# Designs tried in a protein design run: peptides against a protein of PDB entry 3EFO. Part 18

Target 1, 262 residues: chain A of PDB entry 3EFO
Amino acid sequence: SQLADLYKSCETDALINFFAKSAFKAVLHQPLKVIREILVNQTAHMLACYRKNCASPSAASQLILPDSMKVLPVYMNCLLKNCVLLSRPEISTDERAYQRQLVMTMGVADSQLFFYPQLLPIHTLDVKSTMLPAAVRCSESRLSEEGIFLLANGLHMFLWLGVSSPPELIQGIFNVPSFAHINTDMTLLPEVGNPYSQQLRMIMGIIQQKRPYSMKLTIVKQREQPEMVFRQFLVEDKGLYGGSSYVDFLCCVHKEICQLLN

## One batch from the design tools (peptide)

Design b1_p13_1_s4 (made by RFdiffusion4, then SolubleMPNN; from b1_p13_1, 4 letters changed)
Fold by OpenDDE base, seed 1:
Structure b1_p13_1_s4 (fold): chain B 262 residues (1-262), chain A 13 residues (1-13)
Amino acid sequence: as target 1 above (262 residues)
Amino acid sequence: SVSSVEIDMDALS
């Protein structure tokens, strides 16, 4: 059917780019509450239509996502949690304006990375491999105190270190004997020259490649004050300014789908 | 039908 073909060919990254730009344009003329409601409504309607017309029969307790839209909800939640669409006094007008203009000029690939960062467990790196480590979901639950993670969203790059990060990796990356000796004020990694350091630099280079902006590197130690900034990019968790977790958003969308179909 | 991913909301919540 025509609908089936539509859902098969759907490109979530393109949809999110479109929704983001549409919403960020609408903020100039419509209340934020209305814009958020429209986005949720559109998400629910698309998925309800799929369930009704294209999906195989399933229990009402199940949320059914076509393969082409399996990540639509998580990206939509990230969009909804963007500072441009949040009604919080803690967010400055300048920040909203900056983020709005930034996204308005982003291509599909740029907005995809912007809304959902890459989070890479670099402590698992094989120095003999040219392959990038598999990204993990952007949630604190995926971090480990013994791990070292690289996060990038096209604008910022963070190197997060657990309090129990392996000293040998710390030595390999920073050329210092321990976690306590890491200087978090630096924006460049030292050129240590060992295979692990070189591999990390290669990964950082690949991430930076074909990105329109040079990503500033921020070193983040677990349990230190600056970690709060890093946690804002763990987009599947609850936001600092009232945004829902991914799980909560799924529940919200599922509820609305059920209401549409019942 | 179109291939899909099913999420058990009862188990998730």
Scores: peptide ipSAE 0.453, ipTM 0.923, DockQ to the pose 0.917
Fold by OpenDDE base, seed 3:
Structure b1_p13_1_s4 (fold): chain B 262 residues (1-262), chain A 13 residues (1-13)
Amino acid sequence: as target 1 above (262 residues)
Amino acid sequence: SVSSVEIDMDALS
């Protein structure tokens, strides 16, 4: 059927880019609450249509996503949690305006990375491999006190250090004896010169490639105040300003789909 | 039909 073909050929990254720009344009003329409701409704309607017309029968307790749209909900939730669409007084008008303008000019690849950051477990780095470490989901549950993680969203780059990060890796990256000695005010990694340091720098370089903006590096220690900024980029978790977790959003979408179909 | 991913909402919640 035509619908089946449509869902097979769907490009989720292009859809997210379109929805983001449409929503951010609408901010100028419509209440934020209405815009958020429209986005949720559109998501639910697309998935309801799929379940009704294209999916094989399944239990009502199941949420069914076509393969082409398996990541649509998580990206949609990230869009909904963006400061441009939030009505919190803690978010300045300038910040909203800035991010709005940024997204309005982003291509498909840029907006994809912007809404869902790349989070890499650097502590598992193989210095003999030319491959990048596999990204993990952007959630605190995927972090480890013994781990070191690099996060990038096309605009910012963070190096997160667990409180129990291996001293040998700390020495390798920063040339200091322990976690406590790391200077978080630095925006550049020192030129230590060992294979691990060089590999990390290479990875950072690869991430920076083909990005329109130079990403500033921020060093973040676990349990220090600046970590709160970093945690805002763990987009699958609950947001500081009341945004839903990915799990909560899935539940919301599922309920709306059920209401549409029953 | 179209290939799909199923999420068990009872288990997830």
Scores: peptide ipSAE 0.455, ipTM 0.924, DockQ to the pose 0.916
Fold by OpenDDE base, seed 4:
Structure b1_p13_1_s4 (fold): chain B 262 residues (1-262), chain A 13 residues (1-13)
Amino acid sequence: as target 1 above (262 residues)
Amino acid sequence: SVSSVEIDMDALS
């Protein structure tokens, strides 16, 4: 059917870009609460329509997502959790205005990365490979105290180090003997010159490629204060300012869908 | 039908 074809060809990243820009435009003349409700409703309606008209029969307890929209909920949740759509006094007007303007000018690829960062397990890096490590889900559950992760969202780049990061990797990246010796005030990695360091720098370069903005690097140690900033980019987790986890959002969407179909 | 991903919400919650 025509509807089925629509869902097959749907590009979630384009939809999110559209929703983001629409919402961010609407903040100028609509209450944030209303905007958030509209976004959730639109998400639910789209998925309800799919379930009703295109999906195979399934139990009501199941959330059914077309393959083309399998990541729609997570991106939508990220959008909903963006500071522009949050009415929190902790978020400055300037910051909201800044991010709003940024997103309003972002292309599809840029907004995709912006809302859902790339999180790379650097500790698994193969220095002999030219391939980037596979990204992991942006959740604390995917981190490990023994791991080193690089996060990038097109605007910021974070190098997160677990408290038990391998000393050999620390030595390779920072040329220091231990986690405690890492200087987090650095915004640039030292040019150590070993293969691991070179590979990491290459990866960082690749990530930076074709991005309209130069990403500032922040080195983050686990359990130190700056980690709180980093955790805000773990978008599948519960937000610092009350945003839902991805799981909670799925439940919310599912409930809305059920209501629409009952 | 369109291929889909099914999430068991009971198991997820």
Scores: peptide ipSAE 0.438, ipTM 0.919, DockQ to the pose 0.915
Fold by OpenDDE base, seed 5:
Structure b1_p13_1_s4 (fold): chain B 262 residues (1-262), chain A 13 residues (1-13)
Amino acid sequence: as target 1 above (262 residues)
Amino acid sequence: SVSSVEIDMDALS
């Protein structure tokens, strides 16, 4: 059917880009609350239509997503949690305006990375491999005190270090003996020259490729104050300013779908 | 039917 073909051909990244730009344009003329409601409603309606017309029978307790939209909810939640769509007094008008203008000019690939950052477990690097480590979900639950993670969203790059990060890796990256010796004021990694350092730099270079802006590097130590900024990019977690976690959003969408179908 | 991913909402909750 035409409907089935539509869902098969759907590109979530393009859809999110469209929704983002549409919503950010609407900010000029509609209340933020209304815009958020529209986005949620659109998500629910699309998925409800799929469940009704295209999906195989399944239990009502299941949330059914077409393969093409398997990541739609998480991206939609990220969009909803963007500062442009949040009516919080803690967010300055200038910041909203800045982010709005950025997204309005972003292509599909740029907006995808912007809304859902790439989080890489650097501590798992194989120095003999030129492949990027597999990205993990952007949640605190995926971090470890023993780990080192690189986060990038096309604008910012964070190197997060757990309090129990391996000293050998710290030495390899920073050429210092311990976690305590890491200078978080640096915006560039030192040229240590060992294979691990070189590989990390290579990874950072790959991430920077084809990005329109040079990503500023911020080094973040776990449990230090700057970590709060880093945590804002863990987009699957509950937002600082009231945004839902991914799980909570899924529940919300599922309930709305059920209401539409019942 | 269209290939799909199923999320068990009971398991998530």
Scores: peptide ipSAE 0.448, ipTM 0.922, DockQ to the pose 0.906

Design b1_p13_2 (made by RFdiffusion4)
Fold by OpenDDE base, seed 5:
Structure b1_p13_2 (fold): chain B 262 residues (1-262), chain A 13 residues (1-13)
Amino acid sequence: as target 1 above (262 residues)
Amino acid sequence: PEPPPPEVVYQSP
């Protein structure tokens, strides 16, 4: 059917870009609460329509997504949790204005990375491989105290180190003997020159490639104060300012769909 | 208590 073809051809990244720009434009004319409600409603309506007209029979307890929209909810939740759409007084008008303008000029690829960061397990790097490590879900549950992770969203780059991260990797990256010796005030990695350091720098270069902005690097130690800033980019978790976790958002969307169909 | 999250099923139209 024509409708089925529409869902097959849907590009979630383009859709999110459209929704983001539309919402951020609407900020000038509509209350933030209304904008958020519209986004949720639009998401629910699209998915309800699919369930009603295209989906195979399923249990009511199941949230049915077309394959082309498998990541729509998570991206939508990220959009909803962006500071531009939050009414929290802790967020300055200047910050909202800044991020609004940034997103309004972003292409599809830029906005995709902006809303859902790339989180890479650096501790699993094979120095003999030219392949990037597979990204993991942006959640604290995917981190490890024994791990080292690189997070990038097109504007910021974080190197997160677990309290029990391997000393050999710490030495390889920072040329220091232990976690405690790492200086988190640095904005550049030292040029240690070993294969692991070189590989990491190459990966960082690849991530930076074709991005419109040079990403600021922040070194983050687990359990130190700056980690709180890093955790804000773990977008599938519950937001600092009251935003939903991905799981909570799925429940919300599911309930909304059920209400539309019943 | 809140209900458990729904099971997400991905389908091809």
Scores: peptide ipSAE 0.174, ipTM 0.805, DockQ to the pose 0.901
Fold by OpenDDE base, seed 4:
Formats: sequence, structure tokens, C-alpha cells
Structure b1_p13_2 (fold): chain B 262 residues (1-262), chain A 13 residues (1-13)
Amino acid sequence: as target 1 above (262 residues)
Amino acid sequence: PEPPPPEVVYQSP
């Protein structure tokens, strides 16, 4: 059917881009609460339509996602949690305006990365490989106190270090003997010159080359104050300013779908 | 590269 074909060919990233721009445009004319509700409703309607017309019969207790839209909810939640759509005094008007303008000019690829950052386990780097490490889900649950992670969203780049990150890696990256010796005020990695350092720099370069904006590097130590900023980019977790976790959002969407279909 | 797909969480109301 035409509908089945539609879902099969759906480009979720393009859809999210569209929703983002639409919502961010609507901010000028509609209350944020209404915009958020519309986005949730649209998500639910799309998925309800799939379930009704395309999906195989399943238990009502299950959320059924078409394969093409398997990441729709997570991106939608990220959109909903974006500062542009949040009415919180903790977020400055300037910041909201800035991000709004940025997204309004973003292409599909840029917006995809913007809403759902790349989180790369740098501690797993193979110095003999030129391949980027596989990204992990943007959640604290995917971090490790023993790990080092690079996060990039096209605008910002963070290097997060666990409190128990391997000294050898710290030495390799920063040329210091321990976690405590890392200077988090630096915005550039030192040119240590060893293979690991070179590989990391290469990775950072690759990430940067694909983006239209120069990403400032922030080095973040676990359990230090700047980590709070970093955690804001762990978009699958509960938002600092009241946004839902991905799991909670799934529940919300599921509930609404059920309401639509029952 | 695209982000990893989320795990589908099935929750009973």
C-alpha cells in the first residue's frame, strides 16, 4: 500500500529537521506548551497510523515502531528538550534565540547531529585503525568511570574523562601522570606526539571537518562542576530543566498512541 | 555516522 511504502521510505532525519524548523518557527506565534503538545501529538499520530494500518498485530502494551522511524522518538524527545522549546528562566533569551537561528539554517545532517550528539568511547581507540569508534547512546549509563569519551554535536566538543580513566591514556593525551594533573582550562589538546594522541587528534579533525561550525573543545573531568554542562548533552537522560528521559518519553508516546487507537 | 538506534522499551501502563 501507499501508506506502507511511505513508512518504508521515511527519512526520519529529514522529518526531524522539518519538525524542528516548524516548531522553532512556531515559537514566534504560539505558546511553547502548545508547540510541545503538537510535536508529541504528531509523533503519536504517525506511530498510531503505522500501528493501525501497517503493523502486524501486537499487544497493546507494546510500542511498535516502524524500522524507518525507530529513532523518531529519541530525536523528537531531543527536540522537545531543546532550550528553544523550554520556557525556563535558567535558559537565557539570547541562548534560545541563538539556537533557534542555528537550527533554522541547519541542513538535515547538521540538525541530526545537533539534536543527538555523537558520543565516542575514546578509551577504546585502536591506534592502528583510522576508523572512528562506534558511537554509544547519549546516556550516563553508557559512560564509565574508567572511560574517556568525546562528545560532539556540531557546535560543541567535549572530552569527558572518568575519575578512574587509565593513567596511560591520560599520559597519552595530555602528557601528565594522572587525572588530577589534567588542566581543564585548556581548549586545545597538547601535541604529545604519540600514536594515541595523534589518533585522537585525527578523530577530532574528522569530526570537525564535516561540520560547518568550529567546535570549541571543552575538557571535562567527571565529578567536577563543568560536568553538569556536559551532562546536558546526554540527551537520553532526564533533562536538567525538566525534560523527560527517553524512556519516559516513550511511555508518554505509547500512552498517547493507545488513546488514539482505543 | 548516525547515532546508534535506541533500544525499544516496552512498558506496560
Scores: peptide ipSAE 0.253, ipTM 0.764, DockQ to the pose 0.065; fails the geometry check
Fold by OpenDDE base, seed 3:
Structure b1_p13_2 (fold): chain B 262 residues (1-262), chain A 13 residues (1-13)
Amino acid sequence: as target 1 above (262 residues)
Amino acid sequence: PEPPPPEVVYQSP
């Protein structure tokens, strides 16, 4: 059917880009509450339509996603949690305006990375491999106290260090003997020159490639106050300013779909 | 008591 073909050919990243720009344009003349409701409704309607017309029969307890839209909900939740669509007083007007402007000019690839960052377990690096480590889901549950993670969203780059990060890696990256000695005020990694350091720098370079902005590096230690900023980029978790976790959003979407179909 | 999260199922149309 024509609908089936539509869902097969759907490019979720392009769709999210469209929704983001549409929503951010609408901010100028519609209440934020209305915009958020529209986004949720659009998501629910698309998925309800699929379930009704294209999907194989399934239990009511299941949320059915076409394969092409397997990441639609998580991206949509990220969009809904963006500061531009939040009315929290903690978010400055300048910040909203800035991010609005940024997204309005972003291409598909840029917005994809912006809304859902790359989170790389760099502690698993094989210095003999030229391959980037596989990204993990942006959730605290995927972090490890023994790990070191690099997060990038096209605008910011964070190097997160677990409290039990391997001393040898700390030495390799920072040329200091321990976690406690790492200076989190630095915005550049030292030129240590060992293979691990060079590989990390290479990875950072690859991530920076084709990005319109130079990402500032922030060093983050686990359990230190600045980690809270980093955690805001763990987009699948519950947001600090009232945004839903990915799981909660799935429940919300599922409920809306059921209401539409029953 | 909150209902459990839905089981996400991926299908190829």
Scores: peptide ipSAE 0.373, ipTM 0.843, DockQ to the pose 0.893
Fold by OpenDDE base, seed 2:
Structure b1_p13_2 (fold): chain B 262 residues (1-262), chain A 13 residues (1-13)
Amino acid sequence: as target 1 above (262 residues)
Amino acid sequence: PEPPPPEVVYQSP
């Protein structure tokens, strides 16, 4: 009963914040490999404990997550894929130090957004609706060549344009006739003044609200070099520097849970 | 070859 209550009341975002700070503190005294192993082990142990003591019987092929930990694996994978915990020479010491310090000072809400960005399909905006589009999963599979997406992680904001983005939307946002005419060097959207532009600006404003950092806007065209940077924020996909996709991480966690229970 | 991903099941304790 106590365990069941624990899992019911689990605040995954707070837990991830804790794990992140703990791991980033440990970087100063422990090898990165060990830290990563500990994080995976902790994840597996928590889920194994749930399966053993709280979960209803299920097939061995299933990974059972308590509802409160629905996003635990994906956030944990994002943490593991953070440059602070990656042993890649391509990542500068300064970058590691910078992100380490950032996360060490982040609150729960900030760290949540930092590790798992908001990805909004703004091409679906209804100018007559006050409702914001629901965020989609941060994966390339959710993008569309015909789509326009806004991504934000509390530090950076990206406006991603598919190569086949509707000219009408391009005109509405940038006041240019086509995708080719979009200037990706701009960091501010023009004041076009139409309802679509206004709504997009509103959304951007909402995203910026309650964030301690002013997010710089980067315009990203599909298939251009800057898209590579954008893709790193599609955290459910495979990382540039060998980090696992969400699916791969699920397999890893599942395997470890099975090992613990067998 | 990579094994198929596990089926994720969500439960309420």
Scores: peptide ipSAE 0.374, ipTM 0.848, DockQ to the pose 0.877

Design b1_p13_2_s1 (made by RFdiffusion4, then SolubleMPNN; from b1_p13_2, 8 letters changed)
Fold by OpenDDE base, seed 5:
Structure b1_p13_2_s1 (fold): chain B 262 residues (1-262), chain A 13 residues (1-13)
Amino acid sequence: as target 1 above (262 residues)
Amino acid sequence: AKPPLPEILIEEP
């Protein structure tokens, strides 16, 4: 059917870009609460339509997603948790205006990375490989105290270090003997010159490639105060300002779909 | 009470 073909051809990254720009434009004319409700409703309607007209028979307890939209909910949740769409007093008008303008000028690839950061397990790097490590889900549950992770969203780049991160890697990256010796005030990695350092720098370069902005690097130690800023980019977790976790959002979407179909 | 997490079925084309 034409409808089935439509869902097969759907590109979630393009869709989220459209929704983001539409919502951010609407901020000037509509209450934030209304905009958020519209986004949730649109998501639910699209998925309800698929379930009704295209999906294979399934139990009511199942959330059915077409492959092309398998990541739509997580991206939509990220959009909903963006500061532009939040009415929290902790968020300044200037910050909202700034981020609004940024997104309004972003292409599809830019907005995709912006809303859902790339989180890479750097501690698993093979220095003999030219391949980027596979990204992990942006959640605290995917971090490890023994790990080192690089997070990038097109604007910021964080190097997160677990309290038990390998000393040999710390030495390789920072040329210091231990976690405690790392200076988190640095905005550039030292040029240590060993294979691991070189590989990491190459990866950072690849991530920076073709991005419109030079990403600011922040070194983050686990359990230190700046980690709280880093955690805000773990977008699948519960938001600092009351935004839903991915799990909670899935439940919400499922509920809305069921209501539409009953 | 929060509803349980639904089982997600992703249908491949």
Scores: peptide ipSAE 0.061, ipTM 0.700, DockQ to the pose 0.799
Fold by OpenDDE base, seed 2:
Structure b1_p13_2_s1 (fold): chain B 262 residues (1-262), chain A 13 residues (1-13)
Amino acid sequence: as target 1 above (262 residues)
Amino acid sequence: AKPPLPEILIEEP
């Protein structure tokens, strides 16, 4: 069917870019609550339509997504949790204005990365491989106290260090003997020169080269205060200001779909 | 790059 073909051809990243810009434009003349409701409603309606008209028969308890839209909910949740769409007083008008302007000018690729950061387990790097490590889901559950992770969203870059990060890696990256010796005020990695350091720098370079904005590096130690900022980029978790986890959002969307189909 | 897929999802081909 034409509808089935439409869903097959759907580009979620482009759709999210559109929704983001549309929503951020609407902020100027509509209440935030209404905008959020519209976004959720649109998501639910699109997926309900798919379930009704395109999806194979399945249990009502299951959330059925077309392959092309399998990541739509997670991106939508990220959009909904963006400060521009949050009415919390803790978020300054300036910050909202800044991020609004940024997103309004972002291309599809930029907005994709912005809303859902890359989280790379760099502690698993094979220095003999030129391949980038596979990104993990942006959730605290994917972090490890023994791990080192690089997070990038096109604007910010974070190097997160677990409290039990291997001393060898710490030495390799920072040229210091232990986690405690890492200076988190640094915004640049030292030129240590070993293969691991070079590979990490290469990865960072690759990430940076693809983005229009220079990403400032922030070194984050687990359980230190700056980690709170880092955690805000773990977009599948609950937001700082009451945003839903991805799981909760999926449940919400599922319920909405069911309501539409009942 | 696309984010990793949630495990809760049943995908239609």
Scores: peptide ipSAE 0.041, ipTM 0.741, DockQ to the pose 0.191
Fold by OpenDDE base, seed 3:
Structure b1_p13_2_s1 (fold): chain B 262 residues (1-262), chain A 13 residues (1-13)
Amino acid sequence: as target 1 above (262 residues)
Amino acid sequence: AKPPLPEILIEEP
């Protein structure tokens, strides 16, 4: 059917870019509450239409997504949790204005990375491989106390260090003997020169490629206060300012779809 | 009570 073909051809990253820009434009003349409701409704309607007209028969307990939109809900939740769409007093007007302006000028690839960061387990790095490590889901549940993770969203880059990070990797990256010796005030990795350090720098370089902004590096130690900032980029988790986790959002979307179809 | 988490099915239309 024409509808089936439409859903097959759908590009979620392009949709998110469109929704983001549309919403951020609407902020100028519509209440935030209304904008959020519209976004949720649009998501629910799109998926309800798919379930009704295209999806295979299934139990009502199942949330059915076309493959082309398998990541739509997580992106949409990230958009809904963006500071531009929040009325929290903790978020300055300047910050909202800044991020609004940024997104309004972003291409599809830029907005994709912005709303859903890359989180790379660099502690698993094979120095003999030219391949980037596979990204993991942006959730605390995917972190490891023994791990070292690189997060990038096109604007910021974080190097997160577990409290039990391997001393040999710490030495390799920072040229210090232990986790405690790492200076989190640094914004540049030292030129240690060993293969692991070089590989990490290469990865960082690849991530930086084709990005319009130079990403500032922030070193983050697990269980230290600055980790709270890092955790805000774990977009599948519950937001600090009242945003839903991905799981909760899925439940919400499913409920809305069921209401539309029943 | 929090509603149960739906099972997610990803399919090609």
Scores: peptide ipSAE 0.065, ipTM 0.699, DockQ to the pose 0.923
Fold by OpenDDE base, seed 4:
Structure b1_p13_2_s1 (fold): chain B 262 residues (1-262), chain A 13 residues (1-13)
Amino acid sequence: as target 1 above (262 residues)
Amino acid sequence: AKPPLPEILIEEP
């Protein structure tokens, strides 16, 4: 059917870009609450339509997603949790305005990365490989106290270090003997010159080359104050300012779909 | 109590 074909051809990243720009435009004329509701409703309607017309019969307890839209909910949740759509005093008007303007000019690829950052396990780097490590889901559950992670969203870059990060990696990256010796005030990695350092720098370079904006590097130690900022980019987790976790959002969407279909 | 997470089925084309 035409509808089935539509879902098969659906590009979630483009859809999210559209929704983001639409919502961010609407912010000027509609209450944030209404905008958020519309986004949730639209998500639910699209998925309900799929379930009704395209999906195989399934139990009501199951959330059915077409493959093309398998990541729609997570991205939608990220959009909903963006500061532009949040009415919180903790978020400055300037910040909201800034991000709004940024997104309004973003292409599909840029907005995709913006809403759902790349989180790369740097501690797993193979110095003999030129390939980027596989990104992990943006959740604290995917972090490790023994790990080192690079997060990038096209605007910011973070290097997160677990409290138990391997000293050899710390030495490799920072040329210091331990976690405690890492200076988090630096915005550039030292040129240590070893293969691991070079590989990391290369990765950072690759990430940067694909983005229109220069990403400032922030080095973050686990359990230090700046980690709170970093955690805001773990978009699948519960938001600092009241946003839902991905899990909670899935439940919400599922409920809405059921309501539409029953 | 939060509703339980629904089982997610991703249908492949």
Scores: peptide ipSAE 0.131, ipTM 0.729, DockQ to the pose 0.778

